Peptides against a protein of PDB entry 8RAJ. Designs and how they scored, part 18

Target 1, 54 residues: chain A of PDB entry 8RAJ
Amino acid sequence: LPAENEDPDKAVVDLHRSPPKTKDPDLTPSGIIAKVKAGDMTQETARELLLAMR

## One batch from the design tools (peptide; aimed at target 1 I33 R47 L50 R54)

Design b2_p21_8_s4 (made by RFdiffusion4, then SolubleMPNN; from b2_p21_8, 8 letters changed)
Fold by OpenDDE base, seed 1:
Structure b2_p21_8_s4 (fold): chain B 54 residues (1-54), chain A 21 residues (1-21)
Amino acid sequence: as target 1 above (54 residues)
Amino acid sequence: AEEERRRREAEAALEELDAMP
């Protein structure tokens, strides 16, 4: 299987761009909370993302 | 409708985030 080089830079959510319409499970409110609980996201970054979705 | 769902889910997630230590 070719390792999909998911550029780690694709996880750069530009918070200054309209909230990504992406069905990315990683960018759902629940996915954000899951990343915070896993230690993969800071609470501050999660707060900013969630506020932009409100 | 989808945007409103996402908004409600984001609001609930903010409440969960505020409850985290």
Scores: peptide ipSAE 0.622, ipTM 0.921, DockQ to the pose 0.577
OpenDDE base, seeds 2, 3, 4, 5: peptide ipSAE 0.621, 0.621, 0.621, 0.622; ipTM 0.921, 0.921, 0.921, 0.921

## One batch from the design tools (peptide; aimed at target 1 P29 Q43 R47)

Design b2_p22_1 (made by RFdiffusion4)
Pose (drawn by RFdiffusion4):
Structure b2_p22_1 (pose): chain A 54 residues (1-54), chain P 22 residues (1-22)
Amino acid sequence: as target 1 above (54 residues)
Amino acid sequence: SAAALERAAEANAALAELAAMP
């Protein structure tokens, strides 16, 4: 509900910003398996990263 | 290169190990 909403002319275009990056671009396959064994990553995401590194 | 072939082999072994995990 638009109680006390911004102007109707589409002012204040500075919203919807994403959070900072929390990823590394390069890893060892051993490190991928270690992350799964630690419960810190899913087999889905781990397999996706290994398909990019093979 | 030899180092690139080693890394590809390691990644493929890791995929086979991941497929065998519960």

Design b2_p22_1_s1 (made by RFdiffusion4, then SolubleMPNN; from b2_p22_1, 10 letters changed)
Fold by OpenDDE base, seed 3:
Structure b2_p22_1_s1 (fold): chain B 54 residues (1-54), chain A 22 residues (1-22)
Amino acid sequence: as target 1 above (54 residues)
Amino acid sequence: SAEEEKRREEAERALEELDAMP
């Protein structure tokens, strides 16, 4: 069986759209901080996302 | 909404944590 490499669709979070009311753990404040700590998100992008949730 | 307020407070705390990162 070909292992479908599910390339995790890097959900390009459109920063210009109001953050979706998604229960996506990756778009929670804690999930954003976790991505920054993992090196998967820049501090700048994280700041913009968090400011939009304020 | 209490959920929106909670999310706002969590975002404010996360901004403080982000500002404390080197």
Scores: peptide ipSAE 0.604, ipTM 0.912, DockQ to the pose 0.589
OpenDDE base, seeds 1, 2, 4, 5: peptide ipSAE 0.604, 0.602, 0.603, 0.602; ipTM 0.913, 0.913, 0.913, 0.912

Design b2_p22_1_s2 (made by RFdiffusion4, then SolubleMPNN; from b2_p22_1, 9 letters changed)
Fold by OpenDDE base, seed 4:
Structure b2_p22_1_s2 (fold): chain B 54 residues (1-54), chain A 22 residues (1-22)
Amino acid sequence: as target 1 above (54 residues)
Amino acid sequence: SAAEEEKRRAAEAALEELDAMP
């Protein structure tokens, strides 16, 4: 049975890649509202997140 | 911070929009 060489190179999390400054658009007030409208977030969770930004 | 105040105002407007959702 050929040993499937699972290429270990796919697990190199490049720790030197500066985490993308993902201004996660998802964590902006507009991004939160967009997620609620898309059905990806509940109104309750959105309310809690938005209240924490006040 | 001006950025914190902008976020605060945007959050207030988003809460008003959220309260207008059915």
Scores: peptide ipSAE 0.629, ipTM 0.917, DockQ to the pose 0.692
OpenDDE base, seeds 1, 2, 3, 5: peptide ipSAE 0.617, 0.628, 0.629, 0.616; ipTM 0.915, 0.916, 0.917, 0.915

Design b2_p22_1_s3 (made by RFdiffusion4, then SolubleMPNN; from b2_p22_1, 9 letters changed)
Fold by OpenDDE base, seed 4:
Structure b2_p22_1_s3 (fold): chain B 54 residues (1-54), chain A 22 residues (1-22)
Amino acid sequence: as target 1 above (54 residues)
Amino acid sequence: SAAEARRRAEAEEALRELDALP
């Protein structure tokens, strides 16, 4: 099985490249907060994502 | 739309929750 080397640095959600597809549970306001609580997202990135949803 | 207004409200609530995180 090719270990997809998911470079954790490529999971930078480029806020400029695509409007968050509202179908990704990870891009809901609650999903963003869950990622921050899990340590999978910075508070700053979460703030930018949530501000873009206003 | 009503769906956009809901997402805005949820984002505003999540921002308040985010600011309450340590």
Scores: peptide ipSAE 0.607, ipTM 0.916, DockQ to the pose 0.631
OpenDDE base, seeds 1, 2, 3, 5: peptide ipSAE 0.606, 0.605, 0.606, 0.606; ipTM 0.915, 0.916, 0.915, 0.916

Design b2_p22_1_s4 (made by RFdiffusion4, then SolubleMPNN; from b2_p22_1, 10 letters changed)
Fold by OpenDDE base, seed 1:
Structure b2_p22_1_s4 (fold): chain B 54 residues (1-54), chain A 22 residues (1-22)
Amino acid sequence: as target 1 above (54 residues)
Amino acid sequence: SEEERERREEAERALEELDAMP
């Protein structure tokens, strides 16, 4: 079976694209803050994502 | 949309929480 190349770039939020209208719970404002608190996201990346949602 | 407004308001609150982090 060809390994489904789950494009690892799907995890890269293109900040230059319109903020993903993704229902991804991990990309909600609360999910972003949770990732920062867990150490899984930088405050800078979180700021950029949250600013793009305004 | 209402969902887009709610997300914007949540993002603003999350930015305030982020600015309060050490």
Scores: peptide ipSAE 0.602, ipTM 0.913, DockQ to the pose 0.621
OpenDDE base, seeds 2, 3, 4, 5: peptide ipSAE 0.601, 0.598, 0.599, 0.602; ipTM 0.913, 0.912, 0.913, 0.913

Design b2_p22_2 (made by RFdiffusion4)
Pose (drawn by RFdiffusion4):
Structure b2_p22_2 (pose): chain A 54 residues (1-54), chain P 22 residues (1-22)
Amino acid sequence: as target 1 above (54 residues)
Amino acid sequence: SAAEAKRKAEAEAALAELAAMP
């Protein structure tokens, strides 16, 4: 509900910003398996990263 | 290169291990 909403002319275009990056671009396959064994990553995401490294 | 071939083999071995995990 638009109680006390912004102007109707599409002012204040500075919203919807993403959070900072929390990823590394390069890893060892051993490190991928270690992350799964630690429960810190899913087998889905781990397999996706290994398919990019092979 | 030899380093790239080693890294490929390690990644393939890691995929086989991951497929065998519960």

Design b2_p22_2_s1 (made by RFdiffusion4, then SolubleMPNN; from b2_p22_2, 8 letters changed)
Fold by OpenDDE base, seed 4:
Structure b2_p22_2_s1 (fold): chain B 54 residues (1-54), chain A 22 residues (1-22)
Amino acid sequence: as target 1 above (54 residues)
Amino acid sequence: SAAEEARRRAAEEALEELDAMP
């Protein structure tokens, strides 16, 4: 029986992968508000993000 | 930076819009 070496190390999300410089429109004040209006973000999370940008 | 100030102003306006949401 081939030992299935389940290499658990393939799940290491390389946090050192430079976040794609996607200007995610989602990280703009307008993009945050759009997500709240769409129901994709809570008002609380939006408030925290916007306060950090002030 | 002018870009940082523009982002700050847009964040202030967005907070006002957020506070106006039901």
Scores: peptide ipSAE 0.637, ipTM 0.924, DockQ to the pose 0.700
OpenDDE base, seeds 1, 2, 3, 5: peptide ipSAE 0.627, 0.627, 0.628, 0.627; ipTM 0.923, 0.922, 0.923, 0.923

Design b2_p22_2_s2 (made by RFdiffusion4, then SolubleMPNN; from b2_p22_2 with A3E K6R K8R A19D)
Fold by OpenDDE base, seed 4:
Structure b2_p22_2_s2 (fold): chain B 54 residues (1-54), chain A 22 residues (1-22)
Amino acid sequence: as target 1 above (54 residues)
Amino acid sequence: SAEEARRRAEAEAALAELDAMP
């Protein structure tokens, strides 16, 4: 079974980059909260992202 | 924009949910 080399560097959401106008469901306020609940995002990172969307 | 106002309101609601997390 080929190990999917998920390149961990591609998941770094650059918090200083204007949120891409990508309809990525994962960057919606609800998607951010879902990631925190799943343990895939820290509360601190989620807070910074949500504050930038305000 | 009405879309920007919606995103802001959704972000504020999500911040309130985040502040309610332990």
Scores: peptide ipSAE 0.607, ipTM 0.916, DockQ to the pose 0.614
OpenDDE base, seeds 1, 2, 3, 5: peptide ipSAE 0.607, 0.606, 0.606, 0.606; ipTM 0.915, 0.915, 0.915, 0.915

Design b2_p22_2_s3 (made by RFdiffusion4, then SolubleMPNN; from b2_p22_2, 9 letters changed)
Fold by OpenDDE base, seed 4:
Structure b2_p22_2_s3 (fold): chain B 54 residues (1-54), chain A 22 residues (1-22)
Amino acid sequence: as target 1 above (54 residues)
Amino acid sequence: SEADERRRREAEEALEELDAMP
């Protein structure tokens, strides 16, 4: 099975290029907090995402 | 919409949780 090299750079949610798809469970407020707690997102990026959802 | 108001509230609660993180 080809190891899908999920390019870790594809997980960088570019807030400036594409509005978050509101259907991505990873971009819900709870999903954002979960990523911060996991160390997969910075607190700064999480703050910007959450402020854009307000 | 009710969905937008819900998402806004959840985002506000998540910002408070984020501000409580060390």
Scores: peptide ipSAE 0.614, ipTM 0.918, DockQ to the pose 0.602
OpenDDE base, seeds 1, 2, 3, 5: peptide ipSAE 0.614, 0.614, 0.613, 0.612; ipTM 0.918, 0.918, 0.918, 0.917

Design b2_p22_2_s4 (made by RFdiffusion4, then SolubleMPNN; from b2_p22_2, 8 letters changed)
Fold by OpenDDE base, seed 4:
Structure b2_p22_2_s4 (fold): chain B 54 residues (1-54), chain A 22 residues (1-22)
Amino acid sequence: as target 1 above (54 residues)
Amino acid sequence: SPAEERRRREAEEALEELDAMP
């Protein structure tokens, strides 16, 4: 089975090019915090996302 | 909208939670 190298670059939410689709449950405030706690998102990226939702 | 206001509040609460993380 080819290990799908999920390119870690696909997890980079380009905050500058595409506003987060507000329908992605992973981009809710709670979903962002959950990703930070899981180690799947940096605190800095989370802060930028949350500030854009304010 | 009421949905935008909820999201804003939830984002503010999440920022406070983020600031409390080590």
Scores: peptide ipSAE 0.614, ipTM 0.919, DockQ to the pose 0.640
OpenDDE base, seeds 1, 2, 3, 5: peptide ipSAE 0.614, 0.613, 0.614, 0.613; ipTM 0.919, 0.919, 0.919, 0.919

Design b2_p22_3 (made by RFdiffusion4)
Pose (drawn by RFdiffusion4):
Structure b2_p22_3 (pose): chain A 54 residues (1-54), chain P 22 residues (1-22)
Amino acid sequence: as target 1 above (54 residues)
Amino acid sequence: EKAEEAEEALAELDEWEEEEEE
């Protein structure tokens, strides 16, 4: 509900910003398997990363 | 070398998936 909302002319275009990056661009396959074994990553995401490194 | 390691790692994940299904 638009109680005390911003101006109707589409002012203040500085919202919807994403959070900072929390990823590394390069890893060892052994490190991918270790992340799964530690429960820190899903087999889905791990397999996706290995398909990009093979 | 790293490509071969990645293929080995994918085979290990597939084996794990099969074990879970069983």

Design b2_p22_3_s1 (made by RFdiffusion4, then SolubleMPNN; from b2_p22_3, 8 letters changed)
Fold by OpenDDE base, seed 3:
Structure b2_p22_3_s1 (fold): chain B 54 residues (1-54), chain A 22 residues (1-22)
Amino acid sequence: as target 1 above (54 residues)
Amino acid sequence: SKAKAAEEALEELDREEERERE
């Protein structure tokens, strides 16, 4: 099984590095909130992402 | 719409931040 070494740094949605893939379930408004609640995303980053989706 | 869902999510974040500050 290829261990997809999901670089934990790729799970951090860097707004500057990847345009929000509108099809990524993790980049839906609900997915963003879920990441914040999980501690996988800062509130600041979540705000910036959500504002860009507005 | 995605925009409406984003707005509702922003309001949820604001409520979470307020709860963490109290």
Scores: peptide ipSAE 0.587, ipTM 0.897, DockQ to the pose 0.618
OpenDDE base, seeds 1, 2, 4, 5: peptide ipSAE 0.585, 0.585, 0.586, 0.586; ipTM 0.897, 0.897, 0.897, 0.897

Design b2_p22_3_s2 (made by RFdiffusion4, then SolubleMPNN; from b2_p22_3, 11 letters changed)
Fold by OpenDDE base, seed 3:
Structure b2_p22_3_s2 (fold): chain B 54 residues (1-54), chain A 22 residues (1-22)
Amino acid sequence: as target 1 above (54 residues)
Amino acid sequence: EKAKAAEEALELLDREAAEKAA
């Protein structure tokens, strides 16, 4: 199975550039929380994303 | 369902922030 080396640099969700693709597992509420815990997303960005899903 | 999950996630985020600030 090709390990998709998802380049960690591609995980920057620019909220201003594209509407959050709600089908991206990384943009689910749980995925957002996981990214914050991993240090891959700021709390502020996470908050904005989650508020947009509300 | 996503809105409820987002709300729960916001509450969790706020709690984690409070713990880290503490």
Scores: peptide ipSAE 0.554, ipTM 0.884, DockQ to the pose 0.521
OpenDDE base, seeds 1, 2, 4, 5: peptide ipSAE 0.552, 0.553, 0.549, 0.553; ipTM 0.884, 0.884, 0.884, 0.885; seed 1 fails the geometry check

Design b2_p22_3_s3 (made by RFdiffusion4, then SolubleMPNN; from b2_p22_3, 8 letters changed)
Fold by OpenDDE base, seed 2:
Structure b2_p22_3_s3 (fold): chain B 54 residues (1-54), chain A 22 residues (1-22)
Amino acid sequence: as target 1 above (54 residues)
Amino acid sequence: KKKEEAEKALEELDRREEEEAR
């Protein structure tokens, strides 16, 4: 079994490291809120991404 | 639709920040 070591460190969307791909399901308004709830995104990064979608 | 969803998501973040500050 390939243990896909999903490196737990890849889940943090950094605005500086990953430009907001408006086609990424994880960067939908609902996906952003889900990542904040999971602890995979900061409230600050979520706010910046959502403001850019307004 | 995406703008309206982003506005609702911002209102949800603002509510959580207010609840955590309490």
Scores: peptide ipSAE 0.569, ipTM 0.892, DockQ to the pose 0.614
OpenDDE base, seeds 1, 3, 4, 5: peptide ipSAE 0.569, 0.569, 0.567, 0.567; ipTM 0.891, 0.891, 0.892, 0.893

Design b2_p22_3_s4 (made by RFdiffusion4, then SolubleMPNN; from b2_p22_3, 10 letters changed)
Fold by OpenDDE base, seed 5:
Structure b2_p22_3_s4 (fold): chain B 54 residues (1-54), chain A 22 residues (1-22)
Amino acid sequence: as target 1 above (54 residues)
Amino acid sequence: KKKEEAEKALKMLDEEERRKRE
């Protein structure tokens, strides 16, 4: 059976991992807030990401 | 542009955190 390609695009933005040089639309301020509201990102992680963008 | 959007997003995040603590 071909291994189901688990879509790797659920990049959990680990702040301890080098910021993905990918223009992930999810790394926009609006995308970060959308992930927090969806429950896909912690408020703490979102705050650290947004502070790094300031 | 990204800096202003990040500052606005931080404000929204702080307002949401405040509403969760009240």
Scores: peptide ipSAE 0.548, ipTM 0.888, DockQ to the pose 0.617
OpenDDE base, seeds 1, 2, 3, 4: peptide ipSAE 0.546, 0.542, 0.545, 0.543; ipTM 0.887, 0.887, 0.886, 0.887

Design b2_p22_4 (made by RFdiffusion4)
Pose (drawn by RFdiffusion4):
Structure b2_p22_4 (pose): chain A 54 residues (1-54), chain P 22 residues (1-22)
Amino acid sequence: as target 1 above (54 residues)
Amino acid sequence: EEEEEMEELEELAEEIEEEREE
């Protein structure tokens, strides 16, 4: 509900920003398996990363 | 099923390591 909303002319275009990056671009396969064994990553995401490294 | 998938993921990682060693 638009109580005390911003101007109707589409002012203040500085919203919807994403959070900072929390990823590394390069890893060892052994490190991928270790992340799954530790419960810190799903087999889905781990397999996706290994398919990019093979 | 989950165990099979984990085994396949481990084999895939070993294959990648072997290729890098070669």

Design b2_p22_4_s1 (made by RFdiffusion4, then SolubleMPNN; from b2_p22_4, 8 letters changed)
Fold by OpenDDE base, seed 3:
Structure b2_p22_4_s1 (fold): chain B 54 residues (1-54), chain A 22 residues (1-22)
Amino acid sequence: as target 1 above (54 residues)
Amino acid sequence: DRERRLEELERLAEEIERERRE
C-alpha cells in the first residue's frame, strides 16, 4: 500500500514569538500569579503582563 | 531563588491590584 503524500512543506517554524497576545481581558493580577503557580505561565510572561497593567 | 522571584511577582501583583481598585 503506497503511503499517501504528507506534504513536508508545512514546517514553517514561525520564529516570530508573537508577544503573548493574552486576549484574555479578564486576567487579574491574582489570576496571573495563579497561572504561574500552576505552571501554565512563565515568571517572565507574568512580569511583562503585570507591568503592562500598571 | 525561584521562590524569591515568585514572592517578588506576588508583591508586584498586589501593588497593581491595589492601584486598579483606587
Scores: peptide ipSAE 0.644, ipTM 0.921, DockQ to the pose 0.828
OpenDDE base, seeds 1, 2, 4, 5: peptide ipSAE 0.628, 0.634, 0.627, 0.629; ipTM 0.918, 0.918, 0.917, 0.919

Design b2_p22_4_s2 (made by RFdiffusion4, then SolubleMPNN; from b2_p22_4, 7 letters changed)
Fold by OpenDDE base, seed 3:
Structure b2_p22_4_s2 (fold): chain B 54 residues (1-54), chain A 22 residues (1-22)
Amino acid sequence: as target 1 above (54 residues)
Amino acid sequence: EREKRLEELEELAREIERERRE
């Protein structure tokens, strides 16, 4: 029985993934830091969001 | 190193939170 070829070739790391359009107009600076601490946001995304609020 | 970068982000967040309150 050939166990089916799960092609490992679907890790297209789209390095151009547009920053998640934070449809949450209610993200406060403190709320962004809380998401980073929880592991729900990367430090990079948090930095970009914070700088876009300035 | 990761903790230091988080502290820098917390400082930036506090700066922006002040600027948005004025």
Scores: peptide ipSAE 0.630, ipTM 0.915, DockQ to the pose 0.729
OpenDDE base, seeds 1, 2, 4, 5: peptide ipSAE 0.617, 0.630, 0.618, 0.617; ipTM 0.913, 0.915, 0.914, 0.913

Design b2_p22_4_s3 (made by RFdiffusion4, then SolubleMPNN; from b2_p22_4, 10 letters changed)
Fold by OpenDDE base, seed 4:
Structure b2_p22_4_s3 (fold): chain B 54 residues (1-54), chain A 22 residues (1-22)
Amino acid sequence: as target 1 above (54 residues)
Amino acid sequence: DRARRLEELERLAEEIERARRE
């Protein structure tokens, strides 16, 4: 069986994956941190949202 | 490293919350 060379390069982590549209227009900075602590938001998304609120 | 990055985000959140209350 030829080992299909699964090119490990096809994990194009779409770095352009639009940040999950947090449908909550009322996300406070504290609410963003709470979601990160709960594992419901990435630190990257939280940083982008916080910086957009500045 | 992850904990330090979270602490930095917490500080940023506190700064923004303060600036939104003034």
Scores: peptide ipSAE 0.643, ipTM 0.921, DockQ to the pose 0.742
OpenDDE base, seeds 1, 2, 3, 5: peptide ipSAE 0.629, 0.632, 0.643, 0.630; ipTM 0.919, 0.921, 0.922, 0.920

Design b2_p22_4_s4 (made by RFdiffusion4, then SolubleMPNN; from b2_p22_4, 10 letters changed)
Fold by OpenDDE base, seed 3:
Structure b2_p22_4_s4 (fold): chain B 54 residues (1-54), chain A 22 residues (1-22)
Amino acid sequence: as target 1 above (54 residues)
Amino acid sequence: DRERRLRELEELAREIEAERRR
């Protein structure tokens, strides 16, 4: 039986992966509300983003 | 309370969308 050498050294979980700054430049007011309803955004962050669009 | 705050955000979003359409 050929032993396939699975190299175990590729699981460096980079704990410093900055969350992708998805500056979604296309966040519409409706898109912000949709993210809040989905649980992907807080109501506070949504309010700040909406007020910054005014 | 949470649902009331969501309605207030939906109103604000509609106002901003209406302002951007003018």
Scores: peptide ipSAE 0.651, ipTM 0.924, DockQ to the pose 0.775
OpenDDE base, seeds 1, 2, 4, 5: peptide ipSAE 0.634, 0.648, 0.630, 0.634; ipTM 0.921, 0.924, 0.922, 0.922

Design b2_p22_5 (made by RFdiffusion4)
Pose (drawn by RFdiffusion4):
Structure b2_p22_5 (pose): chain A 54 residues (1-54), chain P 22 residues (1-22)
Amino acid sequence: as target 1 above (54 residues)
Amino acid sequence: SEKEEEAEEALEELDEWEEEEE
């Protein structure tokens, strides 16, 4: 509900910003398996990263 | 490359795990 909302002319275009990056661009396959074994990553995401490194 | 071979081995290991879970 638009109680005390911003101007109707589409002012203040500085919202919807994403959070900072929390990823590394390069890893060892052993490190991918270790992340799964530690429960810190799903087999889905791990397999996706290995398909990009093979 | 060595790293590509290692990645293939790691994919096989994940497939084996998935089969074991099933």

Design b2_p22_5_s1 (made by RFdiffusion4, then SolubleMPNN; from b2_p22_5, 10 letters changed)
Fold by OpenDDE base, seed 4:
Formats: structure tokens, sequence, C-alpha cells
Structure b2_p22_5_s1 (fold): chain B 54 residues (1-54), chain A 22 residues (1-22)
């Protein structure tokens, strides 16, 4: 049986690596506005997200 | 909350952009 190539790119979750605070810039108020300006988000969706953050 | 304040300011900016495009 062909050995399933265990892709060695199992991201070793370095337990000591502080989870990257992925400040998802896309989920900040400024990131939301930037997406709207870029045309990547509708004004309606942006409004809903911003209201949920308030 | 600083995040809530930033969200409120962003809503104001969004309203201004809507008025400019109308």
Amino acid sequence: as target 1 above (54 residues)
Amino acid sequence: SPKAEAAEKALEMLDEEERKKA
C-alpha cells in the first residue's frame, strides 16, 4: 500500500508561539471602511458589522 | 470602549459617503 505522503507541512502549532494576534485588519472599523472604499464590501454589510461593534 | 467609539466614527464616515454619492 503506498505510504500516504503525510504532507510534512503540518503547521507545527508552536505551543510557545503566542497565537498571532491576527488583528484581522478586515474586522476593525478602519478595515471595514477601507473595504467599502475599495468596493470589496457593501455599505449595508459594513453598517451591520459596525453596529455590532458598538 | 475604544472599539465602540471607533465603530461610531466609522458609521458617521459611512453616512457621509452615502450622502456624497446620492
Scores: peptide ipSAE 0.579, ipTM 0.892, DockQ to the pose 0.607
OpenDDE base, seeds 1, 2, 3, 5: peptide ipSAE 0.561, 0.568, 0.570, 0.570; ipTM 0.888, 0.890, 0.891, 0.891

Design b2_p22_5_s2 (made by RFdiffusion4, then SolubleMPNN; from b2_p22_5, 7 letters changed)
Fold by OpenDDE base, seed 3:
Structure b2_p22_5_s2 (fold): chain B 54 residues (1-54), chain A 22 residues (1-22)
Amino acid sequence: as target 1 above (54 residues)
Amino acid sequence: SKKAKEAEEALKELDEEEKKEE
């Protein structure tokens, strides 16, 4: 019996859906600190971003 | 602003983490 592997991965990404205004967690003070702790952001860059948010 | 207060608290947390790496 031919197992038709229907590749289900046609997720039609609707390109016209406005990205939800997800508060970019990366632009919150807590998100910046989390990136520094993960090694994904330098302390210097984090400091500059946080200073601009005051 | 609530966001400004959260940013000031996060700046203090960064200053405390920087002192632990030294």
Scores: peptide ipSAE 0.570, ipTM 0.884, DockQ to the pose 0.599
OpenDDE base, seeds 1, 2, 4, 5: peptide ipSAE 0.557, 0.556, 0.557, 0.557; ipTM 0.882, 0.882, 0.882, 0.881

Design b2_p22_5_s3 (made by RFdiffusion4, then SolubleMPNN; from b2_p22_5, 9 letters changed)
Fold by OpenDDE base, seed 3:
Structure b2_p22_5_s3 (fold): chain B 54 residues (1-54), chain A 22 residues (1-22)
Amino acid sequence: as target 1 above (54 residues)
Amino acid sequence: SPKAREAEEALEELDREAERAR
């Protein structure tokens, strides 16, 4: 079975694009915090996303 | 907005995690 090369570059959250109104758990405040805890998101990026959501 | 309150609570959690990571 070819290991699906999960291209790590597809997780570039374009901060300049209005977050899609998708119920993506990854774009909820809790999902952002979970990504920071996992090391999948920087604290700076998380802070910018959360500031745009308030 | 409920989402705005959740974002503020998450910012406070992020600041507490940043302090624990120092």
Scores: peptide ipSAE 0.576, ipTM 0.899, DockQ to the pose 0.551
OpenDDE base, seeds 1, 2, 4, 5: peptide ipSAE 0.575, 0.574, 0.572, 0.574; ipTM 0.898, 0.899, 0.899, 0.898

Design b2_p22_5_s4 (made by RFdiffusion4, then SolubleMPNN; from b2_p22_5, 8 letters changed)
Fold by OpenDDE base, seed 3:
Structure b2_p22_5_s4 (fold): chain B 54 residues (1-54), chain A 22 residues (1-22)
Amino acid sequence: as target 1 above (54 residues)
Amino acid sequence: SRKAREAERALEELDRREAEEA
């Protein structure tokens, strides 16, 4: 059985490189907090994303 | 907006966590 190495190339949304033009439906406030808890996102990046949603 | 209120609550949760780690 080929081990599907699911490389989690979870695209880190870099706000400094590209302002998210797309209302990515996957970027919910709860989803952002979940990524921070998982270590998949910095608190600083999460704060910037959440401020942009206000 | 519902999303704006959810974002504000999430910011308050981040601020709490940052204060707990300090």
Scores: peptide ipSAE 0.586, ipTM 0.901, DockQ to the pose 0.696
OpenDDE base, seeds 1, 2, 4, 5: peptide ipSAE 0.585, 0.585, 0.584, 0.582; ipTM 0.901, 0.901, 0.901, 0.900

Design b2_p22_6 (made by RFdiffusion4)
Pose (drawn by RFdiffusion4):
Structure b2_p22_6 (pose): chain A 54 residues (1-54), chain P 22 residues (1-22)
Amino acid sequence: as target 1 above (54 residues)
Amino acid sequence: EEEEEEEEEIEELEEEVKEWFE
C-alpha cells in the first residue's frame, strides 16, 4: 500500500541493488568434494562447478 | 537410510572426479 510513497514521475532511481560477491572463480576438484563432505555445498552446485573445470 | 543415500551420492561424485581428472 503506497502510504507516503515517492513521486509519480519515476524519481529516485537508486534502489534494487545486489549484495557483494561471495564466490571464488577457481578451485580444486578435491576442494569441491571436501565442501560436499563438510555439508557446506549441495551435490547439485558441486557437480555444476566440476562440469566447468573438467 | 538418509545417511546411506548421502554416502552413495558422495561416492558417485568421487567416481566422476576420478573419471574426469585421473

Design b2_p22_6_s1 (made by RFdiffusion4, then SolubleMPNN; from b2_p22_6, 12 letters changed)
Fold by OpenDDE base, seed 3:
Structure b2_p22_6_s1 (fold): chain B 54 residues (1-54), chain A 22 residues (1-22)
Amino acid sequence: as target 1 above (54 residues)
Amino acid sequence: SAAAERARRIEELEAEVEEAFA
């Protein structure tokens, strides 16, 4: 059985690729507010996170 | 109403965000 040539297309993880700013939608001001609206975050926690982003 | 209280709290947060990030 022919060995499937695993072409090591090693995705050169461009180590210099700024880690995708995983704009963690959960960490944006809008994402935080959305979590509060959904009941997935307390207002107090949201406030603390938002203040820490200043 | 718990829903009304949540709505007010969200409005306050939105205002704080607008002030902080505008």
Scores: peptide ipSAE 0.279, ipTM 0.779, DockQ to the pose 0.593
OpenDDE base, seeds 1, 2, 4, 5: peptide ipSAE 0.271, 0.210, 0.272, 0.263; ipTM 0.776, 0.740, 0.775, 0.770

